# Designs tried in a protein design run: peptides against a protein of PDB entry 4ASU. Part 69

Target 1, 270 residues: chain A of PDB entry 4ASU
Amino acid sequence: ATLKDITRRLKSIKNIQKITKSMKMVAAAKYARAERELKPARVYGVGSLALYEKADIKTPEDKKKHLIIGVSSDRGLCGAIHSSVAKQMKSEAANLAAAGKEVKIIGVGDKIRSILHRTHSDQFLVTFKEVGRRPPTFGDASVIALELLNSGYEFDEGSIIFNRFRSVISYKTEEKPIFSLDTISSAESMSIYDDIDADVLRNYQEYSLANIIYYSLKESTTSEQSARMTAMDNASKNASEMIDKLTLTFNRTRQAVITKELIEIISGAA
Target 2, 83 residues: chain B of PDB entry 4ASU
Amino acid sequence: FTFASPTQVFFNSANVRQVDVPTQTGAFGILAAHVPTLQVLRPGLVVVHAEDGTTSKYFVSSGSVTVNADSSVQLLAEEAVTL

## One batch from the design tools (peptide; aimed at target 2 S61)

Design b2_p25_3_s2 (made by RFdiffusion4, then SolubleMPNN; from b2_p25_3, 13 letters changed)
Fold by OpenDDE base, seed 5:
Structure b2_p25_3_s2 (fold): chain B 270 residues (1-270), chain C 83 residues (1-83), chain A 25 residues (1-25)
Amino acid sequence: as target 1 above (270 residues)
Amino acid sequence: as target 2 above (83 residues)
Amino acid sequence: LMEELEKRLKEREKELAEKLERQRA
């Protein structure tokens, strides 16, 4: 390789390193915000899930329609964030199919569709795009919830799959239950909540769905920004190591060229 | 007793004497060992009576309230502000 | 993309190393 080739490569890697460093800083800022906003969102979301945990809602075996909601974003360069959700979705879909259930999929964020399109295209109901550019709001969650409820797909039960934030270096892909109004209304364990007006229950369920979606979005966003920060840090370090290696190669090559030129001068003067 | 909005937590698994909530069917007080119920909030005043006798007031826009058999209560408002 | 970029960078590094070895020969 010529000195010129090495220099060109060095320049390219240095530019990549600058980009990855910049992206790291942006991800860090977004992570800090997401983590702050996750604290109340977690209390809110976990509070909404408390009913389902306490009521131990069971779907009868004759109920076969299952909805899987995968939560991620449109944006890449965040390690295994999207693939982890997709993997869990695939596993869940396969298990449900083996149990004789009908499975439909909703993707929150375009990356889910991108990963699952080839294998699960026929199972997709809808994909929500434009996710991850701005922090998710309760309004965003409400829109998703409303669209789901208005989709005409009468699921019996569902699963929302998302990355739960653990720490700056750890997330876990988790599943939370989603129940239809009919499933909640017919659940034997709900009998202790007697004399609930049907309109009240419907409205309550709409809030619950929006609440869990909002919670999942906040967990996902925090996990994503943390993972992106880590990924960009790793990329920056890898670029640095490559720069060092190429710099050594450059120096060696330069010395060889100089030595050759000196020999040519000495031999030509003889 | 848990009382939160998407953006703020007011109470997290706290013990309270009574919570007055504005629901679509009317305002009611949630006491200890209240019967299990699900309600939807209407815009209005939430009053939290602490065990020490202190009273806190909040305005809520909408949301839900859950009273469980185990006496746990989740008050989840879309928007809430301290008064 | 980063893995792909890393892969491409490694491939290019290998190519450059091979070219350097060929020029020394």
Scores: peptide ipSAE 0.017, ipTM 0.822, DockQ to the pose 0.009
OpenDDE base, seeds 1, 2, 3, 4: peptide ipSAE 0.008, 0.006, 0.014, 0.021; ipTM 0.801, 0.814, 0.808, 0.825; seed 4 fails the geometry check

Design b2_p25_3_s3 (made by RFdiffusion4, then SolubleMPNN; from b2_p25_3, 11 letters changed)
Fold by OpenDDE base, seed 3:
Structure b2_p25_3_s3 (fold): chain B 270 residues (1-270), chain C 83 residues (1-83), chain A 25 residues (1-25)
Amino acid sequence: as target 1 above (270 residues)
Amino acid sequence: as target 2 above (83 residues)
Amino acid sequence: LMEELEERLRKREEELREKLERQRE
């Protein structure tokens, strides 16, 4: 490689390093906010899931319609955040199909669609885009919940798959259940809950869905920002190593060029 | 007893004497060993009576309340403010 | 990751070039 080529490559990598460092700082700031906002969101979301756990809601075997909601974002450069969710979605879809269930998929964030487009395109109902530019709000979750409920797909049960935040260096892909109004209303275990009006139950389920989606978005966002921060740090380190290597190559090449020129002068070849 | 909004936690697995909630079907008091039920909140006043005799008041918008068989209660409001 | 960033930089460069060309017209 010529000195010019090496210099150009060095400039390029230095620019990349500048970008990755900047992105790391941005991710760090967003992570700090997300982690703070996750604390109440987790209490809120876990509270919403308590009914399903305590009532031990079971879907009858004859009910075959299953909805998978994958939660991520539109933004890349965050390690395995999206692929982890997609992997779990694929596994769940395969297991359900093997059990004779009908499976439909909703993607929250465009990255889910990007990963699953080729293999699962026919199973997608809708993909929600414009996810991850700003911190998710309850309003955002409500919009998603409303769109889902109005989609026309009459699922019996569902699974929401997202990355739960554990620590700045760790997340875990998890699944939480979603149940249709009909499934809840017909569940034998719900008999202990007395004096429930049908309209009340409908409204309750709408809130429940929005609550769970909101919770999943908050967990996902926190996990994503922490993963991005780590990824950008690693990229910055890798860039630094490449700069060092290329600098050595540059110095060696420069010496070789000088030596060659000197030899040409001495030999009279030029 | 858990009482939270999406952005704030007021009570987290706390023991309380009574919680008065505004529901669409009418306001009711949740006492110890209340029968399991599901309700939807209407905008109004929530009153929490602590075991020590203190009373806290909150204004809530919409949301849900769950009373479980194990006496656990989840009050989840879309918006809530301390009064 | 480096390749992805390089591609993003390339795209940005192209956008800037296009903008400059439009300004010259």
Scores: peptide ipSAE 0.018, ipTM 0.819, DockQ to the pose 0.015
OpenDDE base, seeds 1, 2, 4, 5: peptide ipSAE 0.007, 0.009, 0.019, 0.015; ipTM 0.809, 0.811, 0.823, 0.823; seed 4 fails the geometry check

Design b2_p25_3_s4 (made by RFdiffusion4, then SolubleMPNN; from b2_p25_3, 15 letters changed)
Fold by OpenDDE base, seed 1:
Structure b2_p25_3_s4 (fold): chain B 270 residues (1-270), chain C 83 residues (1-83), chain A 25 residues (1-25)
Amino acid sequence: as target 1 above (270 residues)
Amino acid sequence: as target 2 above (83 residues)
Amino acid sequence: LAERLAERLRRREEELAEKLARQRA
C-alpha cells in the first residue's frame, strides 16, 4: 500500500471513531433516562403480573391457539438485542407447533419482522413500526393492546418475549404469559376470587394486558440503549486499535521510502 | 400492599392497615385478611391508612385493585396524584 | 543537492508526524 492509501484509510477510520463516540454519548443519555423510567414501570408491571403468578393460571391442553408477542425496536447497532428476541420467538414457536398448537405472532418493532419474515411470514398478524425513536408511553402500550384485542384472533394463551434489563452490561431475554379472558374466567384457581362480574373481569384483563406490554417496552428500551452504548464503545475501541496498527504501518512504509530514495540519490541512479 | 402508576410508585410491598378504593361497583375498604377479589377503579379518592395511624390521600383515574389469597394487594392506577 | 533532498525528506517526515499527533489529540 502507498503512503497515500494508508493515509486515506487512517482518515476514514478516524471519522468512524468520531461517529461511534458520538453515538455512544447519545445512547448513554437515552439509557440514563430509560433506567430512571424503568424503576416505577417495573414495580407497576410486576404488580400486574402478580395475579397470574398467584393464581397459577393454566391453559387446558385442548386449547390450541397461542399468541407470541416479540418486543424490540426499529433501530440497529445494539448488539444481539433483536436476534436474541427472535431466537427465543423461533424456539417458542417450534415448541408450540410440536405440541400441536396454532401459533400467531405479533412483532413490536420492525426488526422482528425483518429477521422472521422468511421463515414465519404466514404466522404474523401485525407488526408495529416506529418503535424506539421515542421512549414508550402507557398510551403506546394501550394502542398495542387495543389492536391485539380487536385483531379478531381468539387466542387462548400467549407469550410476550422481551429483553429484561439487569445491568449496564447485562440483559436477559425473558417470557411472560398473557391469557385470554376465557382462560382466566375458566381457571379453577380463580374460583377463590369472589363475585367477579364478567364485565369487571374483561376490563381488568384488558388493563392488565396494557400493563404487561408497557412493562415489556420499558425493559426492552433500557436493555437496547445499554447494549447500544456498549456496542458503540466496542466499535470505538476497535477503531482505535486499527488506527494504531495503520500508524505503525505508515511509519515503517515511510522509513522504507526514505531509505530507498536516499540510496538512489547516493548511487546516482536518480 | 403495592400502589403504583406507570410513572410513580407510592407504596412497594408495604404493610398498611386499610386501603379505601373507589371501584365501579362502589367504594370499599380493604382490610387485613380481606377475601380475594378483583375490581376496576373509577376516578376517585384512595385513602391509605398506615399502621402508625397516618392517613394518606390520593386521587386516581382508571385502574385495578387485586386482593390475593396471601393478603397481598396490588393497586394499579393509570394516573395517580398525592392530595 | 543530496543534502538538500535529505533535509526536505526529513522536514516532510516531521510534518507528517505532527499531523498524526494532532489527530490523536
Scores: peptide ipSAE 0.000, ipTM 0.809, DockQ to the pose 0.006
OpenDDE base, seeds 2, 3, 4, 5: peptide ipSAE 0.000, 0.017, 0.000, 0.000; ipTM 0.805, 0.823, 0.820, 0.808; seed 3 fails the geometry check

Design b2_p25_4 (made by RFdiffusion4)
Amino acid sequence: TAELEALYEKYAAETEADYAAAAAA
Pose (drawn by RFdiffusion4):
Structure b2_p25_4 (pose): chain A 181 residues (1-270 with 5 gaps), chain B 83 residues (1-83), chain P 25 residues (1-25)
Amino acid sequence: ATLKDITRRLKSIKNIQKITKSMKMVAAAKYARAERELKPARVYGVGLIIGVSSDRGLCGAIHSSVAIIGVGDKIRSILTFKEVGRRPPTFGDASVIALELSIIFNRFRSVISYKTEYSLANIIYYSLKESTTSEQSARMTAMDNASKNASEMIDKLTLTFNRTRQAVITKELIEIISGAA
Amino acid sequence: as target 2 above (83 residues)
Amino acid sequence: TAELEALYEKYAAETEADYXXXXXX
């Protein structure tokens, strides 16, 4: 309730809001990179339960929608392939998955809407390239919603800060008048 | 005729005369009228004879060539670079 | 890239010979 507590809390939530807004544009830039590389990947990959995701969270209902194997560390987290989503998926990554060894992944449609031999590794590559494009755009909205929630929180606290600031001024003033009187 | 690597796409549904292709057994030149077959590649060159008579030369490390029941061929390699 | 150039130098002549043999057949 003290001004010091409110000033500290404002700076704390402002730090979260700046970071979440900073990841909205990052997901927007990485999604643009992912869609640019999805066009040649879709024309490349055309011709057992495999779950395709990533280690990196903060992407909304992507890991929860997909319901030994399992690519993406967050899919094993419910009940394996690790270190994906930090860097764009290469064909070599799809090759290692095939080397260690009917498939579930998120297909890219737009920014809002989604759906859940040598040829076998091409399906894994197709899923990896589709998944990260899906993972990034969903994260663009997840951090946009978080930036909205943190801003609404700052507005509520600013009104508290103005009430407390007024209450401190009047209290100090009363202590002066009474001390005089 | 479709030729693509994971990185870039060279031909998108040609519309081409013939394509020389490296295969595990020697080499195969796929004409417009060729038998439906499924083949796997080896380290070798790919020569693309354009419809206007010109030539295109690329290199292939590995992959697959697929010629369907119709007049359609899809050639895909892990890496294809010039030169 | 260097491994691919070494493969090109090793197999480019053999591949062209095979193409010439397939065209003669």

Design b2_p25_4_s1 (made by RFdiffusion4, then SolubleMPNN; from b2_p25_4, 14 letters changed)
Fold by OpenDDE base, seed 3:
Parts: sequence; C-alpha cells; structure tokens
Structure b2_p25_4_s1 (fold): chain B 270 residues (1-270), chain C 83 residues (1-83), chain A 25 residues (1-25)
Amino acid sequence: as target 1 above (270 residues)
Amino acid sequence: as target 2 above (83 residues)
Amino acid sequence: LEELKELYEKYKEETEKEFKKFREA
C-alpha cells in the first residue's frame, strides 16, 4: 500500500472513532435519563402485571389465537438488543405453532421487522415505526395499545417480549403475558372479582395494556441505551487499536519508500 | 398498597389504613380486608389514610385500581399530583 | 553521499509534514 493509501485509511478510521465517541456520549446521556425514568415506570408496570400473576389467568386449550409483541426500536448499533428479542420471538412463534396455535406478530420498532421479514412476513399484523428517537411516553404506549385493540385481530392471549434492564452491562430478554378481554372475563380465577361491570372491565384492560406496553418500552429503552454506550465504547477502542497499527505500518512503509528511492538514485546515478 | 403514575411513585408496597378513591361507579373507601375488585378511576381526589393517622391527598386523572384477595392494592393513575 | 543525505532529510521532512497535516486534520 502507498503512503497515501495508508493515510487515507487512517483518516477514515479517525473519523469513525470521532463518530463512535460522540455516539457513546449521546448514549450515555440518554441512558442516564432512561434509568431515572425507569424507576417509577417499573413500579407502575409491575403493578399492572400483578393482577395476572395473582389471578393466575389461564387460557383454555381450545383458544388458539396468540399475539406476540416484540419491543425494540428503529436504531442500530446497540449490540444484540434487537437480535435477542427477535430470537425469542422466533422461538416462541415456533413453539406456539407446534402446539397448533395461530400466531400473529406485532413489531414495536422497525428493527424487528427488518430481522423477521423474510421468515415471518405473513405473520406480521403491524409494525410501529419511529421508535427510539425520543424517550417513550405513556401517550406513545396508549397509541400502540389503541391500535392493537382496533386492529381487528381477536387474539385470546399474547406475549410481550422485551429486554429488561438489569445493569449498565446487563439486560435480559423477558416475556410478559397479555390477555384479551374475553379471556379475562371467562377465566375462573377471576370469579373473585365478579362484582365488575363489563364496561369497567373493558376500560381496565385498555389501561392494563397501555401500562404494560409503557413499561416494556421503558425497560427496552434503558437496555438499548446502555448497550449502545458499550458498543460505541468498544468500537472506539477498536478504532484506536487500528490507528496504532496503521501508524506503525505507515512508519515502516515510509522508511521502506525512502530506502527504495535512495537505492534507485544510487543505482541510476551509477 | 402501591400508588404510582408512569412518572412518579407515591407508595410502594406500603401499609395504609384506608384509601379513598374516585371511581366511575362512585367513590369508595378501601379498608383492610376489602373484597377483591377492579375499578377504573375518574378524575378526582384520592385520600390516603396512614396507620399513624396522617392523611395525604392527591388529585388523579384516569387510571385503575385493583384490590386483590391478599389485600394488596394497586392504584395506578395516568396522572397524579400531591395536594 | 552528502547529497543523498540531504535528499533523505528533505524527504523525511516532507513525509513528516504530511503526517502532521494528518494529525491536525
């Protein structure tokens, strides 16, 4: 490689390093905010899920319509955040299909669709785009919930799959249940809650769905920003190492070129 | 007793004497050993009576309240403010 | 030999200048 080629490569890598460092800082700021906002969101979301846990709602075996909601974002460069969710979605879909259930998929964030489009395109009901540019709000979750409820797909039960935040260096892909109004209304375990108006129960479920979606978005966002911060840090370090290697190569090449030119001068003068 | 909004936690697994909530079907007080129920909130006043006799007041928007068989209560408001 | 040394030094300086421009960029 010529000195010019090496210089060009060095310049390119240096520019990449600047970009990755900048992205790291941005991700760090977003992470810090997301973590703060996750604390109340977790209490809120876990509170909403408490009914399902305590009531031990089971879907009858004859009910075969299952909805999978995968939660991620539109943004890349965050390690295995998207692939982890997609992998679990695939596994769940396969297991449900093997059990004779009908499976439909909703993607929150364009990356889910990007990964699953080739293999699961026919199972997708809707993909929500423009996720991850701004911190998710309860309003955003409400919009998603409303669109889901108005989609016309009469699922019996579902699962929401998202990355739960553990620490700055750790997340875990988890699944939480979603139940239709009909499934909840017909559940024997709900008999202890019988003094409930049908309209009240409907409204309650609408809130519950929005609450769970909101919670999942907050967990996902925090996990994503943390993972991005780590990924960008690693990329910056890798770029630094490459710069060092190329710099050494440049110096060696320079010496070789000088030597060669000197030899040519000597040989030509001779 | 858990009382939270999406952005703020007011009570997290706390023991309280009584919680008065505004529901669409009417306001009711949640006491110890209240029967399990699900309700949706209407905009209004929430009053939390602590065991020590202190009373806290909140204004809430819409949301839900769950009273479970184990006497746990989840009050989840879309918006809530301390008064 | 002296001329060669001068050429070498000149070339070295030129390459260092180019590298400096790279570092500043």
Scores: peptide ipSAE 0.022, ipTM 0.800, DockQ to the pose 0.004
OpenDDE base, seeds 1, 2, 4, 5: peptide ipSAE 0.016, 0.013, 0.017, 0.016; ipTM 0.788, 0.799, 0.801, 0.804

Design b2_p25_4_s2 (made by RFdiffusion4, then SolubleMPNN; from b2_p25_4, 10 letters changed)
Fold by OpenDDE base, seed 5:
Structure b2_p25_4_s2 (fold): chain B 270 residues (1-270), chain C 83 residues (1-83), chain A 25 residues (1-25)
Amino acid sequence: as target 1 above (270 residues)
Amino acid sequence: as target 2 above (83 residues)
Amino acid sequence: MEELQELYEKYAEETEKEFAAWRAA
């Protein structure tokens, strides 16, 4: 490699390093905010799921329509965040299909669609884009919930798949159940609850869905920002190491060139 | 008793004497061992009566309240403020 | 952030091409 080639490579890697460092800082700031906002969101979301856990709602085996909601974002450079969700979605879809269920998919964030489009395009109902540019709000979750409810797909049960935040260095892809109004209304385990007005139950379910979506978005966002911060840190370190190696190579090559030139001068071959 | 909004937690698995909630079907008090029920909140006043006799007041917007058979209660408001 | 990502992808791609060329050489 010529000195020129090495210099070009050095320049490119240095530019990458600058970008990755900047992205790390941005991700760190977003992570700090996301983690703070996740605390109440988790209590809120887990609280919303309490009914389903306690009531042990079961979907009859003859009910075949299943909805999978994958929660991610539009933004890359965050390690395995998107692929983890997609992997779980694929696994769940395959298991459900093997059980004779009809599966439809909703993607929250464009990356889910990007990964699954080729293999699961016919199963997609809708993909929500413009996810991840700003922190998710309850309003955002409500919009998603409303669109889902108005999609015309009458699922019996579903699964929302997202990355649950564990720590700055760890997340876990989780699955939480979602149920249709009909499934909840017909569940035997719900008999212990006093006569609930149908309109009340409908509204309750709408809130529940929005709550769960909101929770999943907050978990996902926190996980994503943390993962991005780590990914950008690793990229920056890798770039630094490469810069060091190339710099050494550059210096060695330069010395060799100088030595050669000196020998030529001294020998009179110039 | 859990009482939270998306952005704030007021009570997390706390023991309380009574919670008064405004629902679409009317305001009612949730006491210990209240029958299981699901309700939707209307805008109004939530009053939490602690075991020590203290009373806290909150204004809530929309949301839900769940009373489970195990006496656990989840009050989830879209928006809530301490009054 | 979007601009940074685009810029990253651009430079990453360029760098990979350069490294590939170097390894082929």
Scores: peptide ipSAE 0.023, ipTM 0.816, DockQ to the pose 0.007
OpenDDE base, seeds 1, 2, 3, 4: peptide ipSAE 0.016, 0.007, 0.013, 0.015; ipTM 0.795, 0.803, 0.798, 0.808; seeds 1, 2, 3, 4 fail the geometry check

Design b2_p25_4_s3 (made by RFdiffusion4, then SolubleMPNN; from b2_p25_4, 14 letters changed)
Fold by OpenDDE base, seed 3:
Structure b2_p25_4_s3 (fold): chain B 270 residues (1-270), chain C 83 residues (1-83), chain A 25 residues (1-25)
Amino acid sequence: as target 1 above (270 residues)
Amino acid sequence: as target 2 above (83 residues)
Amino acid sequence: MEELLRLYEEHEARTLAEFEAWRAA
């Protein structure tokens, strides 16, 4: 490699390092905001799930239609955020299929579709794009919930899969249940909730779905930003190490070139 | 008793004496050992009566309220403000 | 490497624009 080649490579890597540092700072700022907004969202979302946990809602075995909602985003450079969700979705879909269930998939974020398109394209109902550019709002969750309810797919039960935020250095892919109105209405464990108006229950279920989706989006966003921050930090460190190595190579090569030129001058071979 | 909106938490697993909620089927008061029920909120006033006798008022836009068999209550409003 | 640089530059531009929007919101 010539000195010119090494210099060009050094310049390129330095530029990449500058970009990764900038992206790290942006991710850090977004993470800080997401973490603040996750606190109330978690209380809200966990509160919405309390009924299903306490009532122990079960779907009869003869019911076969299952919906999987995978939650991620459109944006890359965030480590294993998307692949972890996709892996869990694949596992769940396979298990359900083995149990004789019909499985349909909804992707929140384009990255889910990108990963699962080849193997699961026929199972996708819809993919929501333009996710992750702005912080998710309850309005966004309501739109997703409404589209799901109006999709015409009469699922019996479902699963929402997302990355739950644990800390700046840790997330865990989790699954929470969703149930159709019919499943809730017919559940024996719901008998203790007497005299529930059908319209009330329908509206309640619509709120519940929106609530859970909102919660999942907030968990996912916080996890994603923290993972991106870590990924960009690692990229910056790797670039730094490469710069150091190339600098050493440059110095050695420069000395070799100088030595060669001196020898040529002294020997008169030039 | 848990009372929250998507953006704010007012009560988190707190002990309260009574909560008055506006529902589509009518306003009702939630006391200790209230029968399990599900309700949908209409726009209106929520009144929380603390054990110490203090009363807090809130305006809610919409949402849901759940009373469970274990006497836990989840009041989840789309929008809520302190009055 | 040049392709990677281009990709990062594009990502930077989009990310910075999104950050400004995020901060303003």
Scores: peptide ipSAE 0.022, ipTM 0.834, DockQ to the pose 0.012
OpenDDE base, seeds 1, 2, 4, 5: peptide ipSAE 0.098, 0.020, 0.020, 0.020; ipTM 0.860, 0.824, 0.838, 0.837; seeds 1, 2, 4 fail the geometry check

Design b2_p25_4_s4 (made by RFdiffusion4, then SolubleMPNN; from b2_p25_4, 7 letters changed)
Fold by OpenDDE base, seed 2:
Structure b2_p25_4_s4 (fold): chain B 270 residues (1-270), chain C 83 residues (1-83), chain A 25 residues (1-25)
Amino acid sequence: as target 1 above (270 residues)
Amino acid sequence: as target 2 above (83 residues)
Amino acid sequence: MEELRALYEKYAEETEAAYAAWRAA
């Protein structure tokens, strides 16, 4: 029975190892592509954020509506990718609530909802699903942006939270600001910009939002694939170690059984 | 001067003499000391005049252009191709 | 022979115990 149990476990772990190795390879391929595509996306995204940084747009304290957008994906087995974003979302939401702000949440990727639904269900506006299976496109970002703008929630300012890619072994969860049209239009710091047509500004903000979302998706995707690759590598290594250990145990157990049988023969002969 | 699409970077924090952009309100040239402004791109021709006198032409779709007080410029097109 | 039996029995028990402990962990 013991030998059979060990054998069964060995087979199971070997199968898991095969799966994790395969997943590692898939993640590696996706990572390589994501990393390449992130380079221009980062320039593009950082460029889109330049206005907000340079203009130092401030939201008046009397403005109470805040939107938090968490960016991750639907897919698991990628370490702390989802939990990191969720953790920061929770922290930000709590801080804003403590400051008397109304907080609403948008989740990009089903995993955000899975983590936060229990505690923040009433704050969720929408969750975008089917994220992470394919590389994000600007079209995808535009759809998200449009849906947000058409959601009916009139936020004053917001935060987009995502994992920024640092290296194959490192990412950092960070936050970037998003502003409503009204907030930008009313910002004193924007006075240095010449009379901007309201329609122009509206369109500008729509592009800006799409740009930032696209950027965040690319950062998130690259981080996720890298993390998954690492996670699957670790899983494969752990499986390998376990296989080795079980193999040794199997051999020892087999020898013990043989020895026991020999003892019985010898004892019976005496 | 930064000019990029989601998939390609044409200029990254480069110094240029002038950039001509097609906007919804009309085409205008961005000089080194241009006043801060925000504009939305219309499909059309972007012309980048480098300091060395070279000129590069691009076709762009929709997007935005920002001229900041510090003279930094961000030209962000949804689609752009070199001509 | 008795000593040898004892040694082998001990070995068998130890190996089984070790496996059980590992499995439980």
Scores: peptide ipSAE 0.019, ipTM 0.784, DockQ to the pose 0.004
OpenDDE base, seeds 1, 3, 4, 5: peptide ipSAE 0.019, 0.006, 0.007, 0.013; ipTM 0.774, 0.784, 0.795, 0.793; seeds 4, 5 fail the geometry check

Design b2_p25_5 (made by RFdiffusion4)
Pose (drawn by RFdiffusion4):
Structure b2_p25_5 (pose): chain A 181 residues (1-270 with 5 gaps), chain B 83 residues (1-83), chain P 25 residues (1-25)
Amino acid sequence: ATLKDITRRLKSIKNIQKITKSMKMVAAAKYARAERELKPARVYGVGLIIGVSSDRGLCGAIHSSVAIIGVGDKIRSILTFKEVGRRPPTFGDASVIALELSIIFNRFRSVISYKTEYSLANIIYYSLKESTTSEQSARMTAMDNASKNASEMIDKLTLTFNRTRQAVITKELIEIISGAA
Amino acid sequence: as target 2 above (83 residues)
Amino acid sequence: EEEEEEELEEELEELEEELEEEEEE
């Protein structure tokens, strides 16, 4: 309730809002990179339960939609392949998955809408390239919604700060008048 | 005729005369009228004879060549670089 | 750039925890 507490909380939530907004554009830039590389990947991969995701969260209902194997550390987190999503998926990664050894992943449509031999590794590569494109655009919206929630939270606290600031001024003034009187 | 690596796509549904291809057993030159077959590749060169008579030379490390019941061929390699 | 993003994610998780503690209080 003190001004010091409100000033500290404002800076705390502003830090979150700046970070979440900073990850909206990052997901927008990484998504643009992912879609540029999805066109040659879709023309390449055409011809047992495999879950395709990532270690990196903060992407909304992507890990929860997909429902030994299992690529993406967040899929095993409910009940394995680790270290994906930090860097774009290469064919070598899809090869290692095939080397250690009917498939579930998120297919890219746009920014809003989604759906849940040598040839076998090409399907794994097709899923990996589709998944990261899906994971990044979903994260673009997830952090956009978070940036909106944090901004609404700052607005509510600013109104509290103005009430408290007015209440402190009047209190100090009363203490002066009374001390005089 | 479709030729692509994971990195870049060289030909998208040709429209081409013939393509020399490295296979585990020697080499195969795939003409416009070729039997439906499924083959696996080896380290070798790919020579693409263009419809206008010109030539295109690439290198292939490994992959697969697929010729279907129709006049359609899809050649895909892990890496294809020039030169 | 990837390391910076990982650091930002850690900072964001820490700040969310601190905010939850403050709300509980």

